# Ledger of designs, part 73: peptides against a protein of PDB entry 4GMN

Target 1, 375 residues: chain A of PDB entry 4GMN
Amino acid sequence: RYANITLLALVTLASIGTDFQETLVKGNQGSRESPISAADEEWNGFDDADGDAMDVDQKSSSGEDQEEDYEEIDVKEDDEDDDDDSITSEMQADMERVVGADGTDDGDLEDLPTLRELIQTAVPQLIRLSNLPIDSDESLTIQSHALSALNNISWTISCLEFANGENANIHNAWYPTAKKIWRKTILPILEADSADLKLATQVTSLAWAVARVLHGETPTDGNPHRKFISLYHSSKQQAGGNSNSIEEPEDPFQGLGVKCIGVVGSLAHDPAPIEVNREVGVFLVTLLRQSNNVPPAEIVEALNQLFDIYGDEELACDKEVFWKDGFLKHLEEFLPKMRTLTKGIDKRTQPELRTRADEALLNLGRFVQYKKKHA

## One batch from the design tools (peptide; made by RFdiffusion4, then SolubleMPNN)

Design b2_p13_2_s2 (from b2_p13_2, 6 letters changed)
Fold by OpenDDE base, seed 5:
Structure b2_p13_2_s2 (fold): chain B 375 residues (1-375), chain A 13 residues (1-13)
Amino acid sequence: as target 1 above (375 residues)
Amino acid sequence: MKAMRVPRSPATF
């Protein structure tokens, strides 16, 4: 009885985390449909520096329009009104406030009561439940559900913008809690060195969500980046040896390899120690060099992480790692391989993977041009 | 045409 109530509460907290995420994603998509006029904006890194427009009149020649007839696939929205009334009116009001908030309020979570109770009341209990001694299948089930709830909450919060002081109240409330999740839940599970790939996938997903907010301020105790790099390599060795391959997740971006790349990339952001940044950067560049044996989704994530880590030239890692270790050459040499890889993805069977690969290829070209200009 | 950085697609969960 008590276990079933605890499990139901954990499932409900995990659903609340998911529903909050879906609404944040939908809210952010509605703001992106402003047609960015095809104005000539060069990729200048991450710095919003107000730099004067120099007109460069480049005459490029006529290439013939092949009208590819886009058959408008009339996706009948089957309105399956699954009225999953899981969202409380209070939670919906908090979600609407978070999506609509002008991020300038460094205030308390007074106006976000549901989010406050999630961070201050629920998460500390989830951390406790994720650290129970595993002595039964019931305790293992409770741990798994507590990790799932922590994952969904942490992911949802990691979808908020925190740049330029946006959502500072939420960031300030979450930041100490995120560090507590890292130190109390993630590190102990990683140090236990369990052969359980399900547990490893859950903790790696949670670690990525937490590290997306903490970046290089993620606690470096015990060199967690090396543990995730080791986990990446171990996961590849196991897939090659046993016909009990974990069914590759239907979504190629849900793979343990992608999650490991996402964690270590996030851990390598400023203000990470230069040696941590170097070890991660070398790992990511090595994946690109070995791309023939790496899933396309992992290549896409590795590229995105490299752009995010080395997109700012003012960061110490640009000079001390990117330029010093000759990463530009490896990115340039990878461009033709990325074009081949992207073209090899079928748009009909893997539309999302193809879109994200086309984006990553485009960004790789721009990033290489940017770095050549700022050399 | 200067090519604007395509924002990272949101993490799939």
Scores: peptide ipSAE 0.029, ipTM 0.711, DockQ to the pose 0.142; fails the geometry check
Fold by OpenDDE base, seed 3:
Structure b2_p13_2_s2 (fold): chain B 375 residues (1-375), chain A 13 residues (1-13)
Amino acid sequence: as target 1 above (375 residues)
Amino acid sequence: MKAMRVPRSPATF
């Protein structure tokens, strides 16, 4: 009884985190449709008039009638309107305030009661549940569900803009909690060095969500970037040795390799220690050099992380790592390989992977041109 | 649980 109620509560908290994300993504799409006033620049289209009506008359032929009368089985779609009324009116009101909040309010979540209770009440219990002694299949199930709920909440918060002081109240409330998730949930699981790839994938997903907010302010104690780089390499060795297909997730961007790249990239942002930045930068550039043996989704993520880490020339990592270690040359040498890789992705079978690879290729060309102007 | 995709807008370099 208590286990089922706890599992239901964990599933509900995880759904709340997902629905909150979908509404944030929809809200951020709506705010970009500020109507660019159609200034009526009269594009005087070309007048080409020539009207030759070629009459091609081709006549033939007659092939016959087979009316196979397939009885229309009127499957009544019971429109079970799954009224996924999972979004409470209070959550929706908190979301509308988060998307509309000009960041003038002092560090409290008084106006965001649902988000306050998630951060201050739910997350501390989820951290506790993720740290239970694993002594039964039930305790393992509770840990997995607690990690999933922490993942969804952390990902949702990581979709908020925190640049330029936006959402500063939410950032200030989340920041100490994110550090607590890192120190109390993520690090202990990484230090246990479990051969459980499912647990490793869950904790790495959570670590990426947390590191997307903390960036280089993520606790560097015990060199967690090296643990995620090691996990990346270990995951590749296990996939190569056992022909027991770890069912690669149907989504190529949900693989453990992509998640490891996302974590270490986020950990390498300013104000990360320059040695952490260097080790991650060398790892990412090495993936590009070895691209013949690296999944396309991991290459896309590695490029994206390199652009975010080294996009600013004012940062110490630009001079001390990017230029000093000759990363521009490796990016230039990779550009023709990226064109070949992107062209090799079938648009019909992998449309999203192709779109994200086309974007990463475009950004690589722009980034190389940017860095050459600022050389 | 659908694992969350981060929408990445193309960087304007």
Scores: peptide ipSAE 0.030, ipTM 0.756, DockQ to the pose 0.060
Fold by OpenDDE base, seed 1:
Structure b2_p13_2_s2 (fold): chain B 375 residues (1-375), chain A 13 residues (1-13)
Amino acid sequence: as target 1 above (375 residues)
Amino acid sequence: MKAMRVPRSPATF
């Protein structure tokens, strides 16, 4: 009885996390309809202030006027009022405030009561539940659901803009909690060195969400980047040996390999120790060099992480790692391979993977040009 | 539980 109530509460918290994300993503899409034709602007790196993720909406308007007279099939919209009653009016109001925050609201978490209760009340309990001794299938189920809820909350918060002091109230509330998730949930599970790839995938997803906010300020205790690099390699060895088909996730970007890349990339951002940055940068560049055996989604993620880490020329990692270790040459040599890889992705069967690969190819071209100009 | 879609890396250049 108590276990079922706990599981229901964990499922509900995980749903809340997802629904909050879906609404934040929809809200941020509505605000970005400023039609800046920035397709021809020379990429000038990342200035610390302008994390302006240029959504390259290539509206290829090829008008060919074929008037095919398609008969008006009167599809009765059965208004299945899927009353997605999952979102309370208070949650909706908090979501609308977070989405509508014009960056100037140093607002107290007093104005975000649901988010406050998620961070201050729910997450500490989820951390506790994720750390219970695993002595039964019920305790394992509770841990998995607690990790799922932590993952969803952490991912949602990681989708908020924190540049320029935006959402600073949320950042300030989340930051100590994110460090607590890292130290209390992520590190102990990584240190247990479990052969459970499901658990490893859950904790790595959570680690990525947390590291997307903490970046190089993520606790370096026990060299977690090396643990995730090791996990990446171990996951590849297991996929080659045992016909226990871990069903490749239907979404190529949900793979453990992608998640490992995302974590280590995020861990390598400033102010990460140069040694950590170097080890990660070398790992990422090595994936590009060995791309013949690397899934396209992992290549896309490795490129994005390399851009995010080395996009700013003022950072110590640019001089001490990018230039010193000759990364530009490897990126330039990878351009023709990336073009071939991207063209090999079928737009019909894998539209998202193809779109993200086309974006990453474009960005690789721009990034190589930028770095050549600033050499 | 829908596996949370990994957000696009915000860095589209």
Scores: peptide ipSAE 0.030, ipTM 0.760, DockQ to the pose 0.079
Fold by OpenDDE base, seed 2:
Structure b2_p13_2_s2 (fold): chain B 375 residues (1-375), chain A 13 residues (1-13)
Amino acid sequence: as target 1 above (375 residues)
Amino acid sequence: MKAMRVPRSPATF
């Protein structure tokens, strides 16, 4: 009886976390459906807005119009009216405030009561439930559902913009809680060294969501990046040995390998220790060198992580790792392989993987050109 | 300077 009530509460908390994510995705899509007139807004990377404008009067030279014929992809909206109206009017109002708030107030979560109760009341209980002694199939089920609820909440929060002080109130409330999830839930499970790949996948997904907010400020105790690199390699050995029934996730980005790359990439951001950054950077570059045996989704994620880690020349890791360890050469040598890999992905059967590979290929070209100008 | 990138599609989670 108590177990069933606990399981129902955990399923409900996991659902609430998903419903929040879906509403954030819909809200971010609706904000993108504001017709940004197709002005060639060269996406200037994240401008840290503190640079004094020096006037440089360099003349326009007209280069020729190549009309790239954009085939209008007629996305038939199949109106599957699955009106799962699970979103309460209070959750929707909290979400509209999160999407619409110019995050200029260091305000308490007073204006976000649902999110406040999730962070302050629910998450501490989920951490407690994820740490129960596993003595039965019921306790294992409770742990799995507690991890799923923590995952969904953590992913939802990790999809919020926190750059430039946006959502600072949510960030400030979440940050100490994220560190608690890391230290109390993630590390103990990783230290238990369980052969359970399902549990490893759940904890790695949660670790990625948490590390997407904490970045290089993620607790470095016990060198967790090495545990995730080891888990990556172990996952490949198990997949190669048993052609039986680890259902490859229908989504190639839900694979344990992608999740491991996402975690270690996030852990390597500034202000991570240079040795942590180096070990991760070498791991990621090694995946590119071994790309013939690496799933395309893992290559896409490894590239994205390399761009995020080494995209800023002012960071100590640029000089001490990227340039010192000769990463540019490996990225240049990978360009023709990436073009072949991307062209090998069928747009009809794997549209998302193809889109993300096309983006990663474009970004790889730009990143290599950028780094060559700053050499 | 940060490298210019195209925005990534949100990962499905």
Scores: peptide ipSAE 0.029, ipTM 0.736, DockQ to the pose 0.157

Design b2_p13_3_s1 (from b2_p13_3, 9 letters changed)
Fold by OpenDDE base, seed 2:
Structure b2_p13_3_s1 (fold): chain B 375 residues (1-375), chain A 13 residues (1-13)
Amino acid sequence: as target 1 above (375 residues)
Amino acid sequence: MPVSLPGKKPVLP
């Protein structure tokens, strides 16, 4: 009886976390339908500091309109309105406030009652449940569901913008909780060195979601980046031996390898110790050098992490790692390989992987050009 | 850059 009620509550909390994420993604897609004009906007890095609006000097070079007649494939979206009536009107109102808040509202979490209760009431219980002694299949099931709920909530929060003081109220409430998830849930599971790849995938997904908000401020106790690098290598050794036992996730980006790359990338951001940044940067660049034996999704993720880590030239890691260890040369040498890799992805069978690989290839070109100008 | 969102739905239990 109690176990079934606990499981139902955990499933419900995990669902709420997903429904929140879908609503935030839909809200952000509606705001992002400003076409990122594939204009040759020179990628100028990431300036963290001064709100000097990029004066986009609109040099109107009148280049001739070659009207390439893109036949608008009228994909009739059959709106199968599966009215997933799961989203409460209160959750919708909280989402509309989070998505529609022009970042000036130092809003209290009092105005986000659902999110407040998730962070302040639910997450502390989920942390407790994820730390129960595993002595039965029921306790293992409870841990798995608690990790899933923590994952979904953490991912949802990690999709919020926190730059420039946006969502500062949510960030301030989440930050101590995220550190608590890291120290009390993630680290103990990683230290237990379980051969359970399902558990490893769940904890690594949660670790990535948490590290996407904490970045280099993620607790460095016990060198977690090395544990995730080790887990990456161990996952590859197991996949190579038993081709029959781990159904690779249908989504290439849900693989344990991608999740490990995402975690270690996030851990390497400023203000991470330069040695942590270096070990991660060398790992990521090594994946590019070995790209013939690396899944395309992991290459895409490794590139994105390298851009995010070394995008700002004012950061100590740019000088002390990127330039000092000669990363630019490796990125430049990888460009022709990335073009070949991207062209090898079938758009029909793997559309998302192809799109993200095309984007990562474009960004690699821009990033290499940017870094060559600042050499 | 588009923030590397891991693509699809968090694992429903």
Scores: peptide ipSAE 0.022, ipTM 0.724, DockQ to the pose 0.361
Fold by OpenDDE base, seed 4:
Structure b2_p13_3_s1 (fold): chain B 375 residues (1-375), chain A 13 residues (1-13)
Amino acid sequence: as target 1 above (375 residues)
Amino acid sequence: MPVSLPGKKPVLP
């Protein structure tokens, strides 16, 4: 009885998340019906116009060099192996308190009572239900439905514009909750290393939706980018060995490989650590080099992630990864392969895949030209 | 500007 009520509630929450997306998309379509005329506007990168340069007045206090001759106190290395595992836990708890106690105005959702209740009331319960011990088919079903509800809510929110301070109240309310979903739901399920490809696909879909809002501010604990890269490779090995037709998703962009690429791409955005960005960038460029064995939808996603990550030349990752690791050469060498790949997609049977491949090919040409001017 | 990829549709359970 209780389980059936819980399942009905989870299905209802998942439906509300979808219906809310349709409502937001219909609301925004009324503003975005300007057809992007194919004007030959030169792509100049991402102009983040809101560089409010806080003039940090560097008061150059010329403090005089007093050469105080500090005597070498030969402090003996007493090798007391005190396992000071204590400081990391208190600093984490104080960071959890500071991130929980800093008066970032609880994003005023007074005008959005349904979204407020979804974020503040429903999502914490969904996180709890997604982390229940799996001891029965019923608990597995509850987890799957809780993940579906979290996915739909997270995808809906990730479809909002947050650039230029748009929807800042929603962003501020969602951001701490998105981090909680990441740490409490996504990471534990990824670490459990389940052979369940359905569960892996659900969690990776949720991870992508969350990472599309958090970008490089997504928690780096346990190197999640490497886990998703590993999952990408494992999913390819399983598809090659067992004739258990995992029904190829009807939509080529709903595949686990595309979801993994979308997650790791999102994780590699600024302010991600340069080494995380590098590992992801090398992974994405490697997919392009191996494109003969990669589904076209994954190539399209990998290209879009590369454009989004390296589209701004002011970012540290442009200099320290894109130029330093010679990515431009690989993109230029891939351009003729992308033309062949795109032409090989039948417009009649796969119209969406063909459209998105034509767009990615156009953007690749523009991006290579842009980067060559800024070399 | 890169063409903003159409957001993936939520999966109904």
Scores: peptide ipSAE 0.022, ipTM 0.721, DockQ to the pose 0.484
Fold by OpenDDE base, seed 1:
Structure b2_p13_3_s1 (fold): chain B 375 residues (1-375), chain A 13 residues (1-13)
Amino acid sequence: as target 1 above (375 residues)
Amino acid sequence: MPVSLPGKKPVLP
């Protein structure tokens, strides 16, 4: 009885998450009917419009030079070989305290009571239900439905614009909750190293939805990007061996490979550690180099992630990874392959995949031209 | 660029 009520509640929450997403998609389609004039406007990167040049009026107040006498405190170097293990434990404990500080500054959602109840009331219960010990088919079913509900809510929120302070109240309410989902739901499931591809696909979909909001601020604990890269490779090995058991999703963009690419791409955004960005960037560029054996939808996603990660020249990853590791050359060499790949997609049988590939090809041409001007 | 929102149909349970 209780399980059936819980399952019904989880299905209802997952449906509410879906209905919100459909509403947001319909709302955003109404605002984007500004005809993109087909003017050959040179793509100038992602202008982070937050170049509000604070005109710091340098009022040169000539404050008087008080020569404060720096007493040289002779700090004796006592060579105590204190084992570096202490900093990791205190940083973990302070990270656990910062994560365990329920910062009660839940962004004010007074005007959005349903979204507030989803974030503040439903999501904490879904996190709890996703972490139940799996000891029965019933507990596995509850986990799967809890993950589906978390996925739909997280995807809905990840479809909001948060640039330029848009939806800041929702962002501020969601951000700590997204980190909680990552640490309490996503990481434990990834660390359990389950051979369940269904569970892996669910958690990877959730991870992508969460990482699309957190970007490079997604917790890097346990190198999750490497776990998703490993999962990508494992998924390809299984598809090559047993042609009979993985129903390829009817939608090419719902494949586990696309989801893994989307997660690791999102994890590699600024302010991600440069080494995380590098490992992901090298992975994505390697997919383009190996494109003969990669599904077209994964190539489209890998290109989009590369544009989003390296579209801004002011970011440290542009200099330290994109230019330093010679990514431009690989993108240029891939242009003729992408044209062939895109032309090979039948518009009649795969209209969405063809549209997304035509867009990615156009963007690749623009991106390569942009980067060549800034070389 | 039109950020092609992944037309990720929510997984209906």
Scores: peptide ipSAE 0.022, ipTM 0.722, DockQ to the pose 0.391
Fold by OpenDDE base, seed 3:
Structure b2_p13_3_s1 (fold): chain B 375 residues (1-375), chain A 13 residues (1-13)
Amino acid sequence: as target 1 above (375 residues)
Amino acid sequence: MPVSLPGKKPVLP
């Protein structure tokens, strides 16, 4: 009886975390449709002056129009108005305040009562429940649901902008709690060295969400980046040995490998120790060098992490790692491989993976060009 | 200057 009530409460907290996330995603899509007034920022366009007009003689071969009569399958959109009326008016009001808060109100979470109760009341209980001794299937179930609720809350908060002092009140409230989740939930589970891939995936997802906010300020106790790199390699060895046992997630970006890359990338950001940054940077560049045996989604994530870590030339890691360890050469040598990899992704069967790979390829070209100008 | 890399869509779980 108490277990079922606890499980229901954990499911409800996990749902609340998801509903907030969906509302943030919808709100952040709507704010981008605000017409950027064409302020004439002179895009000093690349002077593509070399218009060598190669006259490609388009020989018009008149191939016969076989009108394949595609029967218009009238997919009745059953508007299942899943009026998921799950979002309370208080949650909506808190979300509207978070999305609309041009970061001038150094106010306490007094104006965000739902978020305050999630951070200050719910999360400490979830941390406690995730640390229960695992002595029964019931305690394992409670741990899994507590981790899911912590994951959803942490991901939702990690989607807020904290740059330039935006959402500083939320950041200041979350930051000590995120460090508690790391030290009290994530590290103990990682130190238990469990062969449970489900638990490893849950804790790695939570670790990524937490590390996306804490970055290089994530607690370095016990060298967690090495544990996640080890977990990455161990997961690949298990998948290679037993092709039948791990259903690859339907979404290629939900894989444990992608999650491990996301965690270690986030841990390597400034102000991370240069040694931590170097070990992660070498790991990520090594994935690109070995790309023939690496899933495309992991390559996309590894590139994004490299751009984020080394995008600023003023950071100590640019000089002491990126330039010193010769990363530019490896990125330049990877460009033709990335073009081949991206072209090999079928747009029809994997549209999201193809879109993200096309973007990562574009960004790789720009990043290499940027670094060559600042050499 | 940070290179404005287009398209950081957060991979939401």
Scores: peptide ipSAE 0.017, ipTM 0.693, DockQ to the pose 0.203

